# Designs tried in a protein design run: peptides against a protein of PDB entry 6DSZ. Part 195

Target 1, 361 residues: chain A of PDB entry 6DSZ
Amino acid sequence: NYVVTAQKPTAVNGCVTGHFTSAEDLNLLIAKNTRLEIYVVTAEGLRPVKEVGMYGKIAVMELFRPKGESKDLLFILTAKYNACILEYKQSGESIDIITRAHGNVQDRIGRPSETGIIGIIDPECRMIGLRLYDGLFKVIPLDRDNKELKAFNIRLEELHVIDVKFLYGCQAPTICFVYQDPQGRHVKTYEVSLREKEFNKGPWKQENVEAEASMVIAVPEPFGGAIIIGQESITYHNGDKYLAIAPPIIKQSTIVCHNRVDPNGSRYLLGDMEGRLFMLLLEKEEQMDGTVTLKDLRVELLGETSIAECLTYLDNGVVFVGSRLGDSQLVKLNVDSNEQGSYVVAMETFTNLGPIVDMCV

## One batch from the design tools (peptide; made by RFdiffusion4, then SolubleMPNN)

Design b2_p20_4_s4 (from b2_p20_4, 11 letters changed)
Fold by OpenDDE base, seed 1:
Structure b2_p20_4_s4 (fold): chain B 361 residues (1-361), chain A 20 residues (1-20)
Amino acid sequence: as target 1 above (361 residues)
Amino acid sequence: GSPPVITDLEPRPPVNARIR
């Protein structure tokens, strides 16, 4: 009996860092198709804790901490629109992954968006937002007592959404999104009313952004607002302040992923299609009243890695580079460059054996 | 001078186990 040990998937399609196993543990969670791998980040490196099989390809994986939770919960959405909220529970040596809530959020009617599934969580944990279909924004209200994930749709006039995030520091849940129309690409905001199940006018908009604007980064307080990343430009906007840069170095290859380094939104890692790793820096200006405003944006090349599908900063300058096309890496960011001018040193490389072609025999 | 790109990042809340 040849037990064909089904080769475990090695290509990474998502990664996230947070406190999932405990309040004190730093975790790295890695999505590899239908598999979720959970690690604890230790002084000695990554310690494997648990692997979880999912009932489908993981399309969204986000950590969030509702008010009064001691540790993060995990939201997962599969490519077949199965949603769940997972909790890690340890009792002595027994480790359980508990499903706190679940549901299927598929619609019978709708055109699946060509840019794929987008899932976002409000920073205040009021709701989950899903862009699954063109012209629809799905909302899952977050309620502690709700074991069944119920969703409703809000009609979106903007049919071609490129990317969407929830903003920080908003009285009501507020989305910021890049969309395309016949006139070009634009940025708009909407407030989401849970009560009325509708959009209200958001705090700001920016018409005619860069034609290839592809990513929205929500910036936490004190800056607030959003960063819009294009092919040629990086733009900050918060309703009051606008700042754009066009560093020539980013034109060489498309930026495809990002991750926040500093909790206050001062630095972001950027990865491009050539495996270049950048740092985006938000330079602060302290006003006489103690308010912090954005002075400038800067991009610096750190070095080269595998082509990142996802990036996540761990701690102490260590970054996990999740790769779909190449080997995933654990890399160290150094203050000083090496002899080649790189600030990046590979600590560990995880061999990608390529797509497991499920030969259904 | 421009702040260094990589500074001693304020540790995220003390995770007992920093990757050294």
Scores: peptide ipSAE 0.023, ipTM 0.590, DockQ to the pose 0.068; fails the geometry check
Fold by OpenDDE base, seed 3:
Structure b2_p20_4_s4 (fold): chain B 361 residues (1-361), chain A 20 residues (1-20)
Amino acid sequence: as target 1 above (361 residues)
Amino acid sequence: GSPPVITDLEPRPPVNARIR
């Protein structure tokens, strides 16, 4: 029995931060192909807790906290359309990753979308949304007692969805998405009716956004709405307020990932294809009635990292840079720049040995 | 198990530490 010590995957294809091991623990979860690595973020650094083998390449990995849960649950979708909801349980030194629910969400008919698998969770944990195929939006209702993930499809008239998110602060689950048609790219919203299994008209739309608009960021309350990131512009819209910026610095390379820093959505990390790390800042304006509105958007170059596939802010200015093409990094954001004008200092580098060629022997 | 990476993480201030 040659235990071929299969080289562990090192390329990161997803990362998320939350409270998975306990309500109090801050965790970093890293997806490396079929492997899930779980860390506790400590004052001393990253403490490895568990590695989990998945039954396929992880395509979606999202933490969410249903009402009445003390800690986050993990939603995973594999590239083979196996969905599961995982829970961390520890009893003394015994660690178990429990499957709370599972299901296969593959359709027999459908064109896999060119932009790949998108999985999103309603902020109020009412449903999971999946864009797997062109012209279809798959919904998985979230029910506490359901061990079987059942899904249904809603037809999307918009065949070429670029990105989609659930919005915050909506009475009904509401998606916001960028789509492309022959006239260009547009932003639209739909309410998702679980009862009727259909889309209702959403609160707003924005036609003719930037031609290369590629990402939607749902902004939490009090701002609400969404940020749309393009090649040349960053726009905010919430139905009532529209604001756009076109900072020249973002034109140099395509922004490919983002992560929210502040729970209130006042700051976001942005990573581009050159490994530049930016901070997007939402400046607030407090109205006389106590409402908070967006005053302005600002982008600041923080420094350079490995080319991020994913970013996640941990704590105390520490960011995990998950890289598929290069070494992943733990970096520190500083208040003051160094002599080179960088606010980024590498704390740790995680060697990427490249793609594990599954030698199918 | 991967050796614990000792990173110079400062103690968790409350997440609300305004990185200005």
Scores: peptide ipSAE 0.011, ipTM 0.487, DockQ to the pose 0.041
Fold by OpenDDE base, seed 2:
Structure b2_p20_4_s4 (fold): chain B 361 residues (1-361), chain A 20 residues (1-20)
Amino acid sequence: as target 1 above (361 residues)
Amino acid sequence: GSPPVITDLEPRPPVNARIR
């Protein structure tokens, strides 16, 4: 009797950092297919605190903090469209993951989008947005006392959405998205009305962006707006200011993931398909009236890592590189380069045994 | 001089445990 010990999944498909276990703890949360791993970030490294089995493959994993919560809550959406909001609760040595709310958000009718599931949370925690199907934007209102996640759909005229985010600093929840039509790729914004369950015209649009524009980054205040990442260009737009760069170094490989380093949105990590790690820098200009505007964008090569599926900055220059194709890594960013000109040093490597091919024997 | 790419990142809100 060969007890095939079911090998635990090792490929990382998502990672987030925040304050999930307590208000004071810094956590790293790692999604490995159906498994959620929870770590506390310590001076000595990553301390494992809990592993959680999910009832399906994790497709979306986001931390958020509603008004009045002392710590972050975790939103998870599975590939089977099961949604939940989770809370970490510790009582002495007993550790429980509490389901605050749950629901199934599957539609009976709809074509699953070819670009996969996108889940986003409004920075003010007013709603969750889901792009699950072409031509639909699903909204989950966030209510404190609701144990049942109820959703509604808004029709989206743009059938081929590439990426979508909620913007910061908007009176109403506002999405910014890259979409493709027969004329190319474009950026558009919509305000989301919870009351009327419809889209209103957003603050701005940008037609005819780069043909390979693939990612939207929402930029916090004071800058606001969004960064659009393409194959050849990086563009900032906030409705009033437009700035684009085309650094030759990013043309070599497609940027596939990003993570905000600074809370104010001054720096972002970028990872490409070759495992190159970049820093995107937003240079500020302070105006005489005290307003902060974007002066310039810069991209700097930091070094090489495993091919990132996801990146998350922890603290003190430490970054977790979540890899699906290779070994995940904990890396240190240094002020000074090594002898090879790299600012990246691997601290720890987590072996990826690859996809468990269900060999139907 | 261009500010170093990796400046002392302002500590995120009180993280009691910095990886050294």
Scores: peptide ipSAE 0.019, ipTM 0.558, DockQ to the pose 0.060; fails the geometry check
Fold by OpenDDE base, seed 5:
Structure b2_p20_4_s4 (fold): chain B 361 residues (1-361), chain A 20 residues (1-20)
Amino acid sequence: as target 1 above (361 residues)
Amino acid sequence: GSPPVITDLEPRPPVNARIR
């Protein structure tokens, strides 16, 4: 009697923080293969609320708040291209996860991108963007009354997109992406026309960025623009201002994940392949007219954690380190360093039992 | 119709991750 107790997946492949259960609750959502774990963040730690089994491996998990919603909705895309928008409902002690919309967004044609699935949401909740296939950008318009997620494709001339985000503060939905061609890596922007179902020229571009530029971070207002993370450099561009740093400390290991700490985009957590945790700081300069401009970029080493697949700042200096390769952690960021110069203290460790081969029996 | 995206809802006992 091999009771193959199907061990629950422990490897984390995504995490997000927001207000999913209520407007007031701070939630941590964790993707572990086909499982979604929902927690409430409390002063005492993580309180589990619900676990949800999904139809397939979670590939994208993003919280978003359309206009007129009191709390965040959850967008999920699976590795089999099943998309849904989920809502949390509680009535007394009864907890329901409601599917507001769903659909399969798989194309019959197209080469799946080697860099995997990218899913992004417009900050103004006008659309979801998906990079699923080379040379295609899929758009899901967000409509409140539509229970069926319908998508269309826009052709990308740039076949090798490395990363893509929606920018903040744009009149039209605007993507910023790193792409590779035979000449190197570049950054480009496009406006997305829902009406015409095409790209328009974006506000800016930057040709010949660092050869290993791998990540785009969209920066909220007042700064706007984007941060481009490479192996050797971190650059900021907003169309008017360009700033680059090349701190020697980041050359030692590739940055693989990031998370915004401050709503205004003044600080970001960065995690590398060695489990080093950094803070990226955007130093502001206030002009006499009240405009805020970027003065400088700074990177600080905070300490070491498990190798992060994903990072999310919770509150009060607490960070969830989602790990695929090691144990996930709750860590505390301290103002003062310890004797070793670390600002990071592990609060809790979640044992990773390794890749559970979901033997679908 | 697309199969339901949610296959099961399992309440887990509260894992009180006590942030001590």
Scores: peptide ipSAE 0.011, ipTM 0.423, DockQ to the pose 0.550; fails the geometry check

Design b2_p20_5_s1 (from b2_p20_5, 12 letters changed)
Fold by OpenDDE base, seed 1:
Structure b2_p20_5_s1 (fold): chain B 361 residues (1-361), chain A 20 residues (1-20)
Amino acid sequence: as target 1 above (361 residues)
Amino acid sequence: SSLLTITSYPPSSHVTRLVP
């Protein structure tokens, strides 16, 4: 009996951090194809808690905390459009992963988007948004009494959406997205009406952004608004304030991932296709009325890592670098540079054995 | 500065599959 120990996937295709196992625990969740790995972040390092097999490749993995929940729930969407909401439950030594909700969100009609599946959650947990197909935005209302994922589609006039996020601090759920038309790339906002199942005009738009604008970052309060990342520029917009920078250092390689460091949105990690790690800093200006506005944007090169597919800041300057092409890493961010001018020190490296070609036998 | 000493515990062999 050859126990073909099916080689476990090692390539990382997603990572998130939050409080999934308890309100007090800081967790790192790692998606490796069909496998979810759950860790507790401790002073002594990453403690493995559970591995979960999914019925398909994980395409979206997001933590969210509905009102009245003590800990985060996990939303997962697979590449075959199987959606679920998971809860971690521990009872003594028994660990259970509870499915709170499940369903297939595939449509019979629609062109799958070339930029892949995008899944986002409203910061106030009113809905999940899915860009699965060109010209459609799927909404999953998050009502406490929803035993089933009742999704509906809203038509988008903008057929070529590049990236989309929910904004913070909006009375109604509001999306901000980069889209492309024959005139170039643009940023637009829409309010999502759950009642009417339609888009309303959002608070702002910006036509003719950078031609290679590829990512939207929603910025929490007090700044609010969004950051748009391109090949050559980084732009902030909140409806009232617009600020753009074009630091020469980002032109050398395309930024491909980001993660928020500070809860107030003052700092973000950026990773590029060469494995360079940057810090994006939002400099604050305090107004006489006590309001905080954006003064400036700055980018600093921290150092080099494995090529990140995803980044997540853990705690105490520790960052998980999830890599698909190389070894994943835990790295420490230091205040002072080393002799080579790097602020990054590798703490641990996780060997990537490459893509397991599932030979469909 | 507490060095996160990553104790690589061997991954649990128990993969719980979510049954749809």
Scores: peptide ipSAE 0.007, ipTM 0.413, DockQ to the pose 0.046; fails the geometry check
Fold by OpenDDE base, seed 2:
Structure b2_p20_5_s1 (fold): chain B 361 residues (1-361), chain A 20 residues (1-20)
Amino acid sequence: as target 1 above (361 residues)
Amino acid sequence: SSLLTITSYPPSSHVTRLVP
């Protein structure tokens, strides 16, 4: 009797960092198909706290802190459109994951988008936005006093959305997205009216971006705006300022993931399809009036890692490299390069056993 | 480490219902 111990999934499909277990703890949360792993980041490394089984493949995993919560809550959406908001609660040695909200957000009508599920949270925690289907944007208002979260759809004229984020520093929740039409790829913004349940014209647009523009990064204050990442170029736009770079080094492989290093948006990690790790730097210029403007963008090659599906800067130059195709890693970023010119040192490697092919025998 | 299965039925009576 071979008890085939169902091998736990090892391929990483998402990771986030924040303060989930407490206000003081720095956590790393790792999505491995249907499994959520919760770690505390310590000086000694990753301390495992809890593993959570989900009733489906995790498609979206985002930490957020509503106004007057002491710690972050976790939003999860599964590939079968089951949404939940989770809270970590510890009482002595008892660790509980509390479901604060739960429901299914599947629509009866809609074509699932070819670029998959996108889930985003407004930086001010006013709403969750979901791109599940072509031509629809689902909004989940985050109201504290409501016993029911009522989702609604807004029609999106742009049928082929590549990526979408909420912008920072907007009076109303504002999305920025890359979309494709027959004329190419473009960037557009919309304000989301909760009252009227419609889109209003956003603060800016950029027509005819790079043909392979694939990612939007929302930049926090003081810079604001967004970074658009393509195959050949990286562009910044905030409505008033436009800046573009085309560093030859990024043309070699497609950038597929990013993570913010600094809370003020001065640095981002970028990972490409070859496992190269980059730092994107936003250089500031302080004006005489005390305003901060973007002076320049720079990209620096740090080194090589496993091919990242997701990246998470932790602390003290430690980065988690979540890999789907290879082994996940904890890596250290050093100030000085090694003999090979790399600033990256592997600290720990987590073996990926590949997809469990359910061989129906 | 005990695997908590998030049951489709949240055990808490104070669960906010997400309604489509």
Scores: peptide ipSAE 0.055, ipTM 0.642, DockQ to the pose 0.054
Fold by OpenDDE base, seed 5:
Structure b2_p20_5_s1 (fold): chain B 361 residues (1-361), chain A 20 residues (1-20)
Amino acid sequence: as target 1 above (361 residues)
Amino acid sequence: SSLLTITSYPPSSHVTRLVP
């Protein structure tokens, strides 16, 4: 009897860092197909806490902290449109993953988007936004007093959304998105009215961005606005300030993932399809009125890693490189480069045994 | 507008199969 020990999935398709187990613990959460792995980040490395089987392939995994929560909650959406909000609860030695909310968010009408499922959370935790289908934006209002979260759709005129994020520092929940039309790629913003269940005109737009603009990064205060990542260019826009750079080094390979390093949005990790790791830096200028404005953008090559599907900065210059195609890594960012000019040192490598086809029998 | 309801479920062992 060959007990085919069903090999646990090793390919990483998502990762997130936050405070899920407690307010004080720094956690790394890793999505591996249908499996969620929960770690505590320690000075000694990653301590495993729990593994959770999900009812499908994880397509979205986001931590968020509603007002009056002591720790982060976890939103998960599966590829079959099963949504849940999870809470970690520990009572002595007993560990429970509590489902605060669950449901299927699949619509009867809609074309699934070719760019896949996008799930985003408003920084003020007013709503979850889902781009599941072309020409639709699903909103899940987050209300603590409601035992039932009622999702609704808003029609998007822009059928070909490439990426979308919620912006920071907006009075109303505001999305920023890259979309494609016959004239090229553009960036637009919309305010989301929960009351009227419609889009209002957002604070700004940028027509005719780079043809291969593929990612939106929402920038927190004090800068605000968004970064748009293309094949050849990186642009910043906040409604008042526009800045673009075209560093030759990013043309060599497509940037495919990003992660914010600093809470104030001054630095971001960027990973490309060749496994190059970059730092994007937002240089500040302090005005006489005490306002902080963006002075410049710069990109620095840090080194090489496994090809990242996802990146997350942990602490103390430690980065988790989640890889789908290669081995995932825990890497250290150093202040000084080695003899090869690399700032990256691999601390730990997690063997990827390839795509485990979880035949859900 | 398709209103989809996400219901709060009491902690039921049924939704998250804790792989032991």
Scores: peptide ipSAE 0.065, ipTM 0.585, DockQ to the pose 0.045; fails the geometry check
Fold by OpenDDE base, seed 3:
Structure b2_p20_5_s1 (fold): chain B 361 residues (1-361), chain A 20 residues (1-20)
Amino acid sequence: as target 1 above (361 residues)
Amino acid sequence: SSLLTITSYPPSSHVTRLVP
């Protein structure tokens, strides 16, 4: 029995930051195909805590904190539609990863979407939303009183959803999505009725956005609304305010990932297909009534990294650059640029040995 | 339904099932 020590996957396909191990610990969670790596972020760097093997390629990995939880729970969806909710439990030196929920969310009928699996969680943890198939939006209600999480599908008239997020600050769970039809790409919102198991009209829509609009960023309060990232433009909309910028620098390469830096949504990291790292800044305007509105959007080139599949801001200007194609990195964002005009310094590099081809022997 | 067995730990006795 040759125990082929299967080389551990090194290509990163997802990363998330939160408080998974405790309420106080800052964690970095890294998805590497079927492996979940859990780190504690320390002043000295990343401390490995646990590696977990999953029964399938991780397609979605999101941290969320239901009401009355002291720490984050982890939602994972695999490429074979196996869903689970995980909890970290430590008892002395014994580390346990508890499955709080599990199930398969595959539908018998549906066309798998060309943009792949999208999984999102309502900021108020009322539901998980899954875009798995064209014309369907799966909802998993998150009710603490329920011993069973019952998923259901809502028919989505928009067959070609590009990206979708839950909005912040909504009385009902509200999705914002980019979709494509024969006329172009558009942004729409829907409220999700858990009672009626249907979509209600959302607060706003924007028809005929940029043809290559590819990502939705839900913006937390006080701004609210969403940012739509395109090839040539970045657009903010919240129903009342619309603002678009077209910085020439983003046209050179497609932005492929983003991560929120500030809890209030004032800054976002953007990564493109050339490994350029940007900061998107939301400039605030305080109104006389104390309301905060978006004054302007600005994009700043920070520097170059490995080509990011995912980005996550940790703390103290440290960013994890999760790369599928290249080496993953820990980078430091500096206030001052170097002689080359870069604000980015590589702190640590994690060698990517390429995709582990599961040789099914 | 193939149990998502996290390879190293038995599922907690208090597993909430996702029902389709």
Scores: peptide ipSAE 0.020, ipTM 0.547, DockQ to the pose 0.074

